# Ledger of designs, part 77: peptides against a protein of PDB entry 4HTP

Target 1, 231 residues: chain A of PDB entry 4HTP
Amino acid sequence: SQTVASHVPFADLCSTLERIQKSKGRAEKIRHFREFLDSWRKFHDALHKNHKDVTDSFYPAMRLILPQLERERMAYGIKETMLAKLYIELLNLPRDGKDALKLLNYRTPTGTHGDAGDFAMIAYFVLKPRCLQKGSLTIQQVNDLLDSIASNNSAKRKDLIKKSLLQLITQSSALEQKWLIRMIIKDLKLGVSQQTIFSVFHNDAAELHNVTTDLEKVCRQLHDPSVGLSD

## One batch from the design tools (peptide; made by RFdiffusion4, then SolubleMPNN)

Design b2_p15_8_s3 (from b2_p15_8, 5 letters changed)
Fold by OpenDDE base, seed 5:
Structure b2_p15_8_s3 (fold): chain B 231 residues (1-231), chain A 15 residues (1-15)
Amino acid sequence: as target 1 above (231 residues)
Amino acid sequence: SEIEERFQKLIEEIE
């Protein structure tokens, strides 16, 4: 079945997240999220115009925006050190080179940007001159690859994990990879709270999540902002 | 906004 996520480029989510992060005020952050969400809902209505009983929802995006609340997908088993080594290999970076050392020693304050401890930002600057300008993945494809990684981690299939990671990396821009890394590590650093995200999504979202702890149920049951829990 | 415009293009592609 067709889903909104199968049509929306991952790049569009990443650009939205980037705008949210760069915004200084809460109101501006909320505006950027609302614009994406409203656009998503509008597209949903168009896509499913002739189908009233669909299970499609904002869940594919929400689980990437709030990765700490993920309960369906198991652990990735991926840490910054693994990613650093993978990038060094993939990009053929000299081990004693500046960029390789930046990735491996990301916790040490080195450089002019003050990005110490933020692996995703360090990776971004290394990747920017070396990778695609525009990615080709949809949100659904990203989630499928992440599902594969989690499943293969559970099965201890390291080779297949690497394969899926390579697909993600080779088909993504530096900016997309920055956010992908943060999704995997489960720290987006948006500067907006979970409560705010839920409040913007639906007035009853926080309450329903507190009871069910099921992000998909929240997104499905409260897909329409005008329909409440008691309706 | 730019994001709204991109989604509008997606809508046009399925209509």
Scores: peptide ipSAE 0.754, ipTM 0.975, DockQ to the pose 0.777
Fold by OpenDDE base, seed 1:
Structure b2_p15_8_s3 (fold): chain B 231 residues (1-231), chain A 15 residues (1-15)
Amino acid sequence: as target 1 above (231 residues)
Amino acid sequence: SEIEERFQKLIEEIE
Protein backbone atom coordinates (compact mmCIF):
# COMPACT_ATOMS: atom_id res chain seq x y z
CA SER B 1 0.00 0.00 0.00
CA GLN B 2 1.10 3.53 -0.74
CA THR B 3 2.26 5.56 2.23
CA VAL B 4 3.53 9.08 2.64
CA ALA B 5 6.71 7.68 4.14
CA SER B 6 7.41 5.71 0.97
CA HIS B 7 7.59 8.98 -0.95
CA VAL B 8 9.31 11.36 1.45
CA PRO B 9 13.11 11.35 1.32
CA PHE B 10 14.84 10.73 4.60
CA ALA B 11 17.02 13.71 3.69
CA ASP B 12 14.01 16.00 4.01
CA LEU B 13 13.35 14.86 7.54
CA CYS B 14 17.02 15.27 8.41
CA SER B 15 17.20 18.76 6.97
CA THR B 16 14.16 19.69 9.05
CA LEU B 17 15.72 18.25 12.18
CA GLU B 18 18.93 20.12 11.42
CA ARG B 19 17.02 23.39 11.14
CA ILE B 20 15.23 22.70 14.40
CA GLN B 21 18.50 21.95 16.17
CA LYS B 22 20.18 25.08 14.84
CA SER B 23 17.28 27.31 15.77
CA LYS B 24 17.78 29.11 19.05
CA GLY B 25 14.25 30.07 19.92
CA ARG B 26 11.35 27.79 20.73
CA ALA B 27 9.13 29.58 18.25
CA GLU B 28 11.55 29.05 15.40
CA LYS B 29 12.00 25.39 16.30
CA ILE B 30 8.24 24.95 16.31
CA ARG B 31 7.95 26.69 12.96
CA HIS B 32 10.31 24.26 11.27
CA PHE B 33 8.51 21.26 12.71
CA ARG B 34 5.12 22.68 11.78
CA GLU B 35 6.20 23.30 8.21
CA PHE B 36 7.27 19.69 7.82
CA LEU B 37 4.15 18.36 9.53
CA ASP B 38 1.73 20.49 7.56
CA SER B 39 3.47 19.53 4.34
CA TRP B 40 3.22 15.89 5.32
CA ARG B 41 -0.50 16.19 5.99
CA LYS B 42 -1.06 17.99 2.73
CA PHE B 43 0.77 15.27 0.85
CA HIS B 44 -1.24 12.65 2.73
CA ASP B 45 -4.46 14.21 1.54
CA ALA B 46 -3.23 14.27 -2.03
CA LEU B 47 -1.89 10.73 -1.94
CA HIS B 48 -5.04 9.26 -0.43
CA LYS B 49 -7.54 11.51 -2.16
CA ASN B 50 -9.48 8.58 -3.58
CA HIS B 51 -9.02 6.22 -0.67
CA LYS B 52 -10.99 6.24 2.54
CA ASP B 53 -10.15 4.63 5.85
CA VAL B 54 -6.41 4.42 5.32
CA THR B 55 -4.19 3.59 8.26
CA ASP B 56 -1.36 5.74 6.95
CA SER B 57 -0.31 8.48 9.34
CA PHE B 58 2.61 10.56 10.56
CA TYR B 59 3.79 7.58 12.62
CA PRO B 60 6.76 6.64 10.37
CA ALA B 61 8.22 10.10 10.90
CA MET B 62 7.09 10.54 14.50
CA ARG B 63 8.80 7.36 15.64
CA LEU B 64 12.07 8.73 14.26
CA ILE B 65 11.53 12.15 15.83
CA LEU B 66 10.62 10.63 19.20
CA PRO B 67 12.61 7.40 19.12
CA GLN B 68 12.56 7.07 22.90
CA LEU B 69 8.83 6.39 22.62
CA GLU B 70 9.33 3.49 20.21
CA ARG B 71 7.48 0.39 21.40
CA GLU B 72 7.07 -1.62 18.22
CA ARG B 73 10.71 -2.38 17.48
CA MET B 74 12.89 -4.50 19.66
CA ALA B 75 16.18 -3.11 20.88
CA TYR B 76 18.82 -2.44 18.24
CA GLY B 77 21.69 -3.58 20.39
CA ILE B 78 23.84 -0.83 18.92
CA LYS B 79 26.13 1.43 20.90
CA GLU B 80 28.48 4.22 19.92
CA THR B 81 31.50 1.96 20.19
CA MET B 82 30.02 -0.47 17.71
CA LEU B 83 29.34 2.32 15.26
CA ALA B 84 32.83 3.69 15.74
CA LYS B 85 34.37 0.36 14.88
CA LEU B 86 32.07 -0.04 11.92
CA TYR B 87 33.01 3.36 10.52
CA ILE B 88 36.69 2.71 11.01
CA GLU B 89 36.34 -0.48 9.05
CA LEU B 90 34.04 0.90 6.37
CA LEU B 91 36.04 4.04 5.75
CA ASN B 92 39.32 2.17 6.06
CA LEU B 93 40.56 4.63 8.63
CA PRO B 94 43.98 4.02 10.13
CA ARG B 95 43.39 2.56 13.57
CA ASP B 96 45.91 4.88 15.15
CA GLY B 97 44.86 7.81 13.02
CA LYS B 98 43.25 11.01 14.19
CA ASP B 99 39.78 10.25 12.86
CA ALA B 100 39.64 6.73 14.23
CA LEU B 101 40.72 7.96 17.63
CA LYS B 102 38.10 10.71 17.51
CA LEU B 103 35.39 8.14 16.93
CA LEU B 104 36.62 5.75 19.59
CA ASN B 105 37.27 8.47 22.15
CA TYR B 106 34.31 10.66 21.29
CA ARG B 107 33.81 11.57 24.95
CA THR B 108 37.26 13.09 25.21
CA PRO B 109 37.59 16.74 24.26
CA THR B 110 39.49 17.18 21.02
CA GLY B 111 39.36 20.96 20.99
CA THR B 112 38.14 21.24 17.42
CA HIS B 113 34.39 21.88 17.58
CA GLY B 114 33.50 21.35 21.20
CA ASP B 115 31.54 18.24 20.32
CA ALA B 116 32.92 16.07 23.08
CA GLY B 117 30.38 13.51 24.18
CA ASP B 118 28.29 13.83 21.04
CA PHE B 119 29.18 10.85 18.92
CA ALA B 120 26.87 11.83 16.09
CA MET B 121 28.62 15.17 15.66
CA ILE B 122 32.04 13.58 15.77
CA ALA B 123 30.92 11.08 13.16
CA TYR B 124 29.46 13.83 11.02
CA PHE B 125 32.74 15.67 10.67
CA VAL B 126 34.60 12.47 9.91
CA LEU B 127 32.00 11.48 7.32
CA LYS B 128 31.44 14.85 5.66
CA PRO B 129 34.49 14.76 3.39
CA ARG B 130 34.08 11.04 2.68
CA CYS B 131 30.39 10.40 2.06
CA LEU B 132 27.77 11.07 -0.59
CA GLN B 133 26.40 14.57 -0.75
CA LYS B 134 22.84 13.34 -1.02
CA GLY B 135 21.26 10.15 0.22
CA SER B 136 18.73 8.02 -1.60
CA LEU B 137 16.62 6.53 1.19
CA THR B 138 12.99 7.28 1.92
CA ILE B 139 11.61 7.42 5.42
CA GLN B 140 9.93 4.08 4.78
CA GLN B 141 13.18 2.49 3.68
CA VAL B 142 14.96 3.79 6.75
CA ASN B 143 12.27 2.34 8.97
CA ASP B 144 12.44 -0.97 7.12
CA LEU B 145 16.17 -1.17 7.67
CA LEU B 146 15.80 -0.24 11.33
CA ASP B 147 13.13 -2.92 11.68
CA SER B 148 15.55 -5.38 10.16
CA ILE B 149 18.27 -4.40 12.59
CA ALA B 150 15.98 -4.82 15.57
CA SER B 151 14.64 -8.14 14.35
CA ASN B 152 18.08 -9.51 13.61
CA ASN B 153 19.38 -8.32 16.95
CA SER B 154 16.63 -10.28 18.63
CA ALA B 155 17.56 -13.28 16.53
CA LYS B 156 21.28 -12.78 17.27
CA ARG B 157 22.12 -12.48 13.58
CA LYS B 158 25.10 -10.16 13.79
CA ASP B 159 26.01 -10.54 10.14
CA LEU B 160 22.58 -9.38 9.02
CA ILE B 161 22.69 -6.46 11.43
CA LYS B 162 25.93 -5.36 9.84
CA LYS B 163 24.42 -5.75 6.40
CA SER B 164 21.50 -3.48 7.22
CA LEU B 165 23.77 -0.93 8.85
CA LEU B 166 25.97 -0.88 5.78
CA GLN B 167 22.95 -0.26 3.61
CA LEU B 168 21.95 2.67 5.79
CA ILE B 169 25.44 4.12 5.79
CA THR B 170 26.29 3.69 2.13
CA GLN B 171 23.01 5.26 1.00
CA SER B 172 23.12 8.26 3.32
CA SER B 173 24.89 11.60 3.40
CA ALA B 174 26.96 12.65 6.37
CA LEU B 175 24.11 14.79 7.63
CA GLU B 176 21.63 11.97 7.28
CA GLN B 177 23.97 9.65 9.13
CA LYS B 178 24.34 12.17 11.92
CA TRP B 179 20.61 12.07 12.50
CA LEU B 180 20.35 8.34 11.92
CA ILE B 181 22.90 7.79 14.66
CA ARG B 182 20.91 9.99 17.00
CA MET B 183 17.75 8.06 16.15
CA ILE B 184 19.44 4.76 16.91
CA ILE B 185 20.93 6.06 20.14
CA LYS B 186 17.53 7.68 20.85
CA ASP B 187 18.80 11.18 21.59
CA LEU B 188 18.10 13.81 18.96
CA LYS B 189 19.15 16.84 20.99
CA LEU B 190 16.63 19.03 19.19
CA GLY B 191 16.26 21.44 22.06
CA VAL B 192 12.49 21.05 22.03
CA SER B 193 10.55 18.90 24.47
CA GLN B 194 8.39 15.89 23.76
CA GLN B 195 5.44 17.88 25.05
CA THR B 196 6.09 20.60 22.52
CA ILE B 197 6.26 18.10 19.67
CA PHE B 198 2.96 16.58 20.76
CA SER B 199 1.32 19.95 21.24
CA VAL B 200 2.25 21.01 17.73
CA PHE B 201 1.07 17.70 16.32
CA HIS B 202 -2.33 17.77 18.03
CA ASN B 203 -3.84 19.39 21.10
CA ASP B 204 -4.90 16.01 22.46
CA ALA B 205 -1.74 14.10 21.53
CA ALA B 206 -0.04 14.27 24.91
CA GLU B 207 -3.18 13.12 26.68
CA LEU B 208 -3.78 10.20 24.36
CA HIS B 209 -0.16 9.13 24.59
CA ASN B 210 -0.25 9.30 28.37
CA VAL B 211 -3.17 6.90 28.36
CA THR B 212 -2.19 4.51 25.59
CA THR B 213 1.61 4.84 25.37
CA ASP B 214 1.04 3.93 21.73
CA LEU B 215 2.66 6.38 19.37
CA GLU B 216 1.08 4.83 16.30
CA LYS B 217 -2.37 5.10 17.82
CA VAL B 218 -1.72 8.73 18.66
CA CYS B 219 -0.66 9.50 15.12
CA ARG B 220 -3.54 7.58 13.57
CA GLN B 221 -6.38 8.73 15.79
CA LEU B 222 -5.22 12.32 15.85
CA HIS B 223 -4.17 12.54 12.23
CA ASP B 224 -6.56 15.41 11.64
CA PRO B 225 -5.67 18.36 13.85
CA SER B 226 -9.27 19.56 13.74
CA VAL B 227 -10.74 16.33 15.09
CA GLY B 228 -10.35 15.77 18.81
CA LEU B 229 -10.57 12.72 21.03
CA SER B 230 -14.13 13.49 22.00
CA ASP B 231 -15.17 13.81 18.40
CA SER A 1 9.79 27.36 2.53
CA GLU A 2 12.17 24.91 0.95
CA ILE A 3 10.54 21.92 2.64
CA GLU A 4 7.11 23.03 1.51
CA GLU A 5 8.37 23.34 -2.03
CA ARG A 6 9.87 19.88 -1.92
CA PHE A 7 6.61 18.40 -0.76
CA GLN A 8 4.76 20.32 -3.43
CA LYS A 9 6.94 18.67 -6.03
CA LEU A 10 6.10 15.30 -4.54
CA ILE A 11 2.41 16.13 -4.80
CA GLU A 12 2.80 17.12 -8.42
CA GLU A 13 4.50 13.82 -9.18
CA ILE A 14 1.52 11.78 -8.01
CA GLU A 15 -1.20 13.95 -9.59
Scores: peptide ipSAE 0.754, ipTM 0.975, DockQ to the pose 0.781
Fold by OpenDDE base, seed 4:
Structure b2_p15_8_s3 (fold): chain B 231 residues (1-231), chain A 15 residues (1-15)
Amino acid sequence: as target 1 above (231 residues)
Amino acid sequence: SEIEERFQKLIEEIE
């Protein structure tokens, strides 16, 4: 079925996340998230104008924004060290070279950006001069590939995991990869709390999630901000 | 905003 996520570029989500991260105040962070969310809902209404009962919701985006709350998708089995090795191989970086060492020793301060311990940021700067400038993936496609990774991890198919990762990487800009890494590692560093995200999404979202722990259910049942939990 | 404009373009593509 047609979904909002199948139309929205992953780049647009990443751009929003980047704006949130760079914003200093809570209010500004909230504004950026709200603008994306409201736009999503507006598009949803347009896309499903002639179809009242759809299961489509903000869930495809929400599960990437709050990846630590993911319960449907199994574990990826991907760590920073694995990604480091993958990038070294993919980019054909000399193993004893500066960039390879930065990736492998991401916890150690090596540069002036203050990115020590943030693998995604370190990867970003390595990737920026080496990868495409504009990605081509939709949010749906990203989620499909992440589903594949999780499934293959469960099945212990490391080669297929690598294949899906390579597909993600080769179709993503450096900025998109930064955020993709953070989604996989489940640490976005947005500077805004889970509670704030829920509160912006819907007044009853935090409560419903606390009871159900089901992010998809939260997104579906509370898709309309004007319709309460008790309605 | 920029994001709102991008989504507006998406809406126009499906109308």
Scores: peptide ipSAE 0.755, ipTM 0.975, DockQ to the pose 0.773
Fold by OpenDDE base, seed 3:
Structure b2_p15_8_s3 (fold): chain B 231 residues (1-231), chain A 15 residues (1-15)
Amino acid sequence: as target 1 above (231 residues)
Amino acid sequence: SEIEERFQKLIEEIE
């Protein structure tokens, strides 16, 4: 059966995350997240109007928003240095050039933006003039590719890891890649706590997660904000 | 909001 994630562009999640990050104050950050979440739930109801017993939930998005809580897929085995080398190769950047050095030495301040230590931001500025303006991936497709990466990492198939990464990169805008990198590295820098995300999702979400540590279960059981754990 | 409008378009596509 179709899922909400198979319809929602990854770009829309990324634009939401960007708005959250740029917003000042907890209230405005929460508003942006709530708008996305409520829209997701509304679409879910429309998509599954004739099928009430579905396992589809917010999980495909939630696991990208809270990647540090991922427990279903194994480790990617990807670090900033690997991504830097990949981008240098893919973009055919001169190895001794300014942009290549920025990627490799991302911890050192190289400009006025104050992006030192944030590889994703460094990558964004390198990618912006060089990549597609609009991505083509859905949230489901992104998760499928990430699953592939994790599986192939476990199997020590480096060539297949690279293949999946290339597919992600070539089908994503600079902004989407910025957030994708942060998802892989598991640090979104949203400026809003995990507790806040859970509280907005469902009043009982934090409690259920504390007991189960199962993000999918949390999203599925608490899909309806009006239905509590005790119901 | 922009995101709400985008999702509304998605809904219209499946109706």
Scores: peptide ipSAE 0.754, ipTM 0.975, DockQ to the pose 0.779

Design b2_p15_8_s4 (from b2_p15_8, 6 letters changed)
Fold by OpenDDE base, seed 4:
Structure b2_p15_8_s4 (fold): chain B 231 residues (1-231), chain A 15 residues (1-15)
Amino acid sequence: as target 1 above (231 residues)
Amino acid sequence: SEIEERFQEKIKEIE
C-alpha cells in the first residue's frame, strides 16, 4: 500500500536534520522539525483522503529521528570500526593513507574540523569528494534496507549485511550518509531532547510512549495533533 | 522551504 515514506526523499529528512543540528536555539530547532512534520501530515491527508483507518503514520521518519527508541527492528550489529573498514574497502582508500587513518582513528583529534569522536562527521568529509551529490532513496527504501540489515544480523549473514549497506551507501550523498551513520549508531546529535521531539509531535506523545514504549503506536494513535489520547 | 515545496508538488499530483 501507499505510504508517505515511499514518496519522501531520504535527502529531505537529512536536510531537515542538518538544519536542526546547525540551529543554535531550541526554538529554531523546533521550527525546522515542525515544518517537516506538518508537511508530512498534510501529505498524509492528501494521500489517504479516500482511505480511512490506514496504518500509515510518521513512524517511518520518527524511528530514524529517535533511533534509540527503536524496538521493532533488531540490532544492526554495526559499529564505527566496521563502517570504517567498509568505507576503506569501498572507496579503495590506501590503508596507510590519510583518509583511512582518519576513519580508523576517528576518536583522535585531528584539529581540522573539531570532529574528533564523531565518526559520521569524519566520514562525511572523506565521502564528500567521492560520493554522489544527490541521493535517490526514499525514507521507505532506507527503512527497508535497514530492516534487511537487522534481519541479516540476527541471522548472522555478514555478507548480506554488507550487500545492504553497499546499497545504502552507493545511493546516498555524503550528507545522507552522515545522517545514516548516526541513525545506525543511534546518536543524531541534534541538540534537542527526546521530550522536545515528542512535545512537538503531540502533547500526549511523551506520556503514551512512557507507558507503551511503542514508537509506532505513538505515531499512529497520535497522528492527529488535535486528537488527544483520551479522545 | 524547498522541502515544503516538494511536499506541495506531490500533493498536487495526487489531487
Scores: peptide ipSAE 0.626, ipTM 0.958, DockQ to the pose 0.928
Fold by OpenDDE base, seed 5:
Structure b2_p15_8_s4 (fold): chain B 231 residues (1-231), chain A 15 residues (1-15)
Amino acid sequence: as target 1 above (231 residues)
Amino acid sequence: SEIEERFQEKIKEIE
């Protein structure tokens, strides 16, 4: 079945997240999220115009925006150290070089940028001159690859985990990889609370999530902002 | 925004 996520570039989600992060005020952050969400819903209505009973929802995007609330996908088993080593290998970085050391020692504030402890930001600057300018993955494809990683982690298939990671990396821009890393590590640093995200999504979203702890149910049941839980 | 424009283009293709 066709989904909105299969049509939306992962790059567009990442660009939205970047705008949210760079925005200083809560109102501006909310605006960027709302604009993306409204566009998504409008596209959903067009895509499913002749199909009233679809299970498609904002869930594919929401689970990437609020990765801490993910309950369907099992643990990735991926840490910053693993990613650092992978990038060093993939980019053929000298092990004693500045870039390799930055990735491995990401916790140590060595740079002028206050990016110490944020592996994703450090990775971004290393990747920026070396990666594609534009990625090719959709949100659905990203989720499929992340599902594969989680499944293979459970099965202890390290080789297949690496394969999926390589697919993600080689088909993503530096900016997309920055956000992908944050999604995997489950810390987006958007500067907006979970409550704010839910409030923008639907007035009843926080309540429903508090009861069900099921992000997919929240997205499906409250897909229409005009239809409440009591309706 | 460019993102919004891309959404609109896709909608037009369906329609």
Scores: peptide ipSAE 0.618, ipTM 0.956, DockQ to the pose 0.935
Fold by OpenDDE base, seed 3:
Structure b2_p15_8_s4 (fold): chain B 231 residues (1-231), chain A 15 residues (1-15)
Amino acid sequence: as target 1 above (231 residues)
Amino acid sequence: SEIEERFQEKIKEIE
């Protein structure tokens, strides 16, 4: 069966996250998230109009927005250093060059942007002049590739990990890669709390998550904002 | 928003 995630570009999620991050106030951040969520739910209703019993939910997006709560897939085994080395290789950056050194020494301030310690931002500026302007991946495809990475990490298949990671990178814009990196490292820096995200999603979401620790279950059971836990 | 418009276009294609 078709899923909403198979129709939503990963770029659109990333653009939403970018808007949230750049917003100054809590209310504006919430608005951007709510608009995306509402659009998702409306599309869900249209897509599944003739099918009342579906397992499809906001989970494919939610697990990317709150990656620290991921419990379904195993660890990726990917850190900033690995990504730095991969980018240096893929982009054929001189090892002693400015960009390679920025990636490897991401914890040290090297420029005026104040991006010290934020590998994703440093990578963004290196990638922007070198990669696609628009990505081609859907949210479902991104999750499929991330599943592959986690599975192959568990199986210690480094070559297959690299293959999937390269597919993610080569089909993503610089902005998409910034957010993808943050999803993998599990730190989005949105400026809104987990509690806020849950509260916007559903009034009972935080409670259900506290009990079950199951993000998919939260998204599925509380798919309808008007239907509570006791209903 | 442009994102919202894309969602609406997809919905119209299904309806």
Scores: peptide ipSAE 0.621, ipTM 0.957, DockQ to the pose 0.934
Fold by OpenDDE base, seed 1:
Structure b2_p15_8_s4 (fold): chain B 231 residues (1-231), chain A 15 residues (1-15)
Amino acid sequence: as target 1 above (231 residues)
Amino acid sequence: SEIEERFQEKIKEIE
């Protein structure tokens, strides 16, 4: 099926999230999110101009922005320690080396960046000089791979989980991996609340989510910011 | 922004 998510690079979402995180004020954070959302909606309208009753929505992006609200995908079964070990293996890092120890002991202050306790940031700095400068995955592809991970976790297929993780990692920049890690761990550290994200998305979004707890339904029913729940 | 420009470019391709 033709979706907006199949056309949007994951890198662009990550760049937007990075801008939001780096912004100091609430207004600036909101602006970056709004700009991405508006662009998405405009593209949606163009893509589906001649199609009626489409189910496509902002959901593929929203579920990555608010991963703690994910209800469709099962648990990944992935923790920071697992990722640390995977990176050590993948990057062939000396096990007793500085970078391996930083990943394994990410909660302990080791560097000058003050990133203790933030695994994604620790990983970012380890990855930055070692991986691709630009990723190749779309938002849809990222979600497909995450679906695969969750499904295989449920099926206890560790080999296939690793396969999908490796595909994500090898096709992503350091910045993309930073955000991917945060999506998997379900903590983006954007500096804006869930309520703020919903408010920017649609005036009725928080209310509908409170009732349904269905993020896809929220994104689909409230796709048009000018059409409310009562309409 | 560059992101917005990429969106616009894609829109132009399908219109």
Scores: peptide ipSAE 0.627, ipTM 0.957, DockQ to the pose 0.929

## One batch from the design tools (peptide; made by RFdiffusion4, then SolubleMPNN)

Design b2_p16_1_s1 (from b2_p16_1, 7 letters changed)
Fold by OpenDDE base, seed 4:
Order: C-alpha cells, then sequence, then structure tokens
Structure b2_p16_1_s1 (fold): chain B 231 residues (1-231), chain A 16 residues (1-16)
C-alpha cells in the first residue's frame, strides 16, 4: 500500500531537524516542526483522497523524531565505536590520521567548536567533504533499513547489519548521516522536549501515549488535529 | 513523479 513515508525524502526530515536544532527559541523550533507536520498531513489527504480507512500516519517520521519511544523494533546493537570503525573502513581513512582519531576519540575535545562528546557532529565534519551532496532515501526506506538492522542484531547476523548500514551510508549526505547517527544512538539534541513535540502534533497526544506507550497508535488515532480522544 | 512534485510544493509553501 502507498504511504506518505514512501514519497517523502529523508533529506527533508533531516533539513527540518537541522532547522529545529539551529533555532534558539521554542517558538521557532515549534514552527519548523509544524511546517513539516502540516505538509505531511496535507500530502496524506491528497494521497489518500479516495481511501478513508487507511492505517497510514505520521508514525514513520515520528519514530525517527522520538527514537527513545521506539517499541516496535528491537535494539540496534550499534554504538559510536562501531560506527567509527565502520567509517574508517568505508572511507579508507588512515588509522593514525587526524580524521580517524577524531572519530575514535570523539569524547575528547579536539577543536574550538565545542562538539566534544557528540559523535554525530564529529562524523558530519569528516563526511562533509567525502559524501554525496544529496541523498536518495525516503523515510520509508530508512525505516526499512533500520528494521533490518534491529532484526539482524537480534538474530546475531553481523554481516547483514553491516550491509544495511552501508546502504544507509552510501545513499545519504553528510547532513543526513549526522541525523541518522543521532536516531540510531537515540539522542537528537533538538533542544525541544518530547512533551512539546506531542503538544504540537495533537493536544491529546501526550495523554494517549502515557496510557498506551504506543507511538503508532498515537499517530494513527490522533492523525487529525481536530479530532480528539473523546471523539 | 507527480507525487514527488506535490510534496516538494507543499513543503515549500509551508516554509514560505
Amino acid sequence: as target 1 above (231 residues)
Amino acid sequence: SALEELWRKLLAEARA
């Protein structure tokens, strides 16, 4: 079945997240999220104009924006050190080189940018001169690959995990990879709370999530901002 | 595709 996520570029979600992160005020952060959300809802209505009983929702995007609330897929089994080693291999970085050492020692401040401890930012600067300028993945494809990683982690198939990671990496820009890393590590550093995200999505979202702990259910039942829980 | 163009249009309009 056709989904909004199958048509929305992952790059557009990442650009939204980047805008949110760079914004200083809460109101500006909310605006950027709302712009993406409203576009999604409008596109949904257009895509499913003749189909009223679809299960499609904002869930594919929401689970990437709030990865800490992910309950459908199991743990990825991926940490920063694994990603560092993968990038060193993939980019053929000299092991004793500056960039390789930056990735491996990401917790140690090496520059004036204050990015110490943020692996995704360190990776971004290493990747920026080396990666594609524009990615080709949709949100659906990203989620499919992440599902594969989680499933294969559970099955202890390290080779297949690597395969999916390589597909993600090779089809993503540096900026997209920055956010992908943060999604995998489950720390987006947006500067906006979970409660704020829910409140912008729907007035009843936080309440429904508190009861069900089911992010997909929240997104499906509260897809329409004008329809409440008691409706 | 037509759908991709629609998405691009919607997002651009929202950001304007």
Scores: peptide ipSAE 0.770, ipTM 0.975, DockQ to the pose 0.918
Fold by OpenDDE base, seed 1:
Structure b2_p16_1_s1 (fold): chain B 231 residues (1-231), chain A 16 residues (1-16)
Amino acid sequence: as target 1 above (231 residues)
Amino acid sequence: SALEELWRKLLAEARA
């Protein structure tokens, strides 16, 4: 079955997130999110024009935007240190080199960009001159790979976890990897609150989530911004 | 694909 997520490039979500992060004010941040969301809804209507009772919703994107609220997918079992080691290996970085040490000691200031403590940003600058300019993954594909990682973590299949991670990494730009890392670690640093995201999505979203704690249900039931919870 | 092009157009229009 076709979904919006199967057609939306992960790069486009990442560019939206990047715009949000770079924006100074709440209003500007909201605008960037709204632009993506509105596009999603319009595309949904076009994609499912002649189809009834679809379960497709904004959920595939929302669960990446609000990864802390993920309840369907189990824990990844991935930390910054693991990613650092993986990148060192994948990029064949000298272990005693500057870039490897930056990744491993990401909490220590290096004086370059003031990104100490932000692993994703440190990784970004290491990756930028070494990675694809544009990734090839859709939002659905990213979620599929993340599902695989979580499932294999539960099953203690470390080799398969690495396989999925490598696929994510090798098919992503530096910018996409920056945001992917933040999604995995569950800290996007957008500068906009969960409540704001929900409010922009739907007036009743926060309330429904508070009751159900089911992000997918929120996205499905409140897909139409004009249809309220009480309707 | 046609659908991917539609998405690109929609997003571009939203950002204009």
Scores: peptide ipSAE 0.771, ipTM 0.975, DockQ to the pose 0.981
Fold by OpenDDE base, seed 3:
Structure b2_p16_1_s1 (fold): chain B 231 residues (1-231), chain A 16 residues (1-16)
Amino acid sequence: as target 1 above (231 residues)
Amino acid sequence: SALEELWRKLLAEARA
């Protein structure tokens, strides 16, 4: 069976997140999220018009938007330092060079952008002139690769973790990698609260999540914004 | 594909 996530480019989620982050007001941030969500729901209806009782939902996207609430996937075992070293190797950066040091010392101010402490932003500027301009991954593919990373971390297979990370990196633009890093580190810095995200998704979403702590259940049960918990 | 085009259309319409 097909899923919405198998057809939605990861780039489109990232562009949405970028729009949200750059927006100053809560209302504008909400608008950008709603635009993506509404598109998703409309696409779902079209994709599954001849099939009833599908389990497909917004969950593949939601778990990337609210990665701190992920409970299905185990820990990645990945920190900024690991990513820094990986990028230095992959990009063949001189270890004592400016860009390598920026990645390794991301907590200290090194430039004019004020990105100290934000590894993803520092990585973005290093990657921008060095990587693909357009990524090729779907949301489903990203989740599959992240699943692989978590599984291999649990199994202590470092080589396979690296393989999956390299696949993510080599098939992603700088902007996509910025957001991917934030998803892995579980800090998107959107400037909009979890409560707001839930409220936009469904009026009962926050309540259901408070009880179940299960994002997939929230997304499945409350897939239709017009159908509540009491129904 | 037709489905990919549909998605692009839907997202573009939502952002217009």
Scores: peptide ipSAE 0.770, ipTM 0.975, DockQ to the pose 0.918
Fold by OpenDDE base, seed 5:
Structure b2_p16_1_s1 (fold): chain B 231 residues (1-231), chain A 16 residues (1-16)
Amino acid sequence: as target 1 above (231 residues)
Amino acid sequence: SALEELWRKLLAEARA
């Protein structure tokens, strides 16, 4: 069946997240999120115009925006060190070179940008001159690949984990990879709280999540902002 | 595709 996520570029979610991160005020951060969310809901209505009973919702995006609340897929088993080694291999970086050392020793100040401790930002600057200008993945494809990684981690299939990671990396821009890394590590550094994200999504979202701890249920049941939990 | 174009339009309008 058709889903909104199958038509929304991952790049557009990433650009939204980038806008949120760069915004200084809470109100501005909220605006950027609301713009993306409203677009999603409008597209949903258009896509499912003739279908009333659909399970499609904002869930595919929400689980990437609030990855700490993910309960459907298991752990990825991916750490910064693993990604560093993968990038060094993929980009054929000299092991003793500046960029390789930045990735491996990301906790130590080695750059001019002051990004020590933030692996995703360090990776971004290494990738920026080396990667595609525009990625080709949809949100659905990203989630499918992440599902594959989690499943294969559970099955201890390291080769297949690497395969999925390589697909993610080779089909993503530097900016997209920055955010993908943060999604995997589960720290987006948006500067806006979980409560704020829920409140913007729906007035009853935080309450429903507190009871169910089920992001998909929250997104599906509260898809319409005008329909409350008690309705 | 037409659907991808629609999405692009909607997002652009929201950000304008």
Scores: peptide ipSAE 0.772, ipTM 0.975, DockQ to the pose 0.950; fails the geometry check

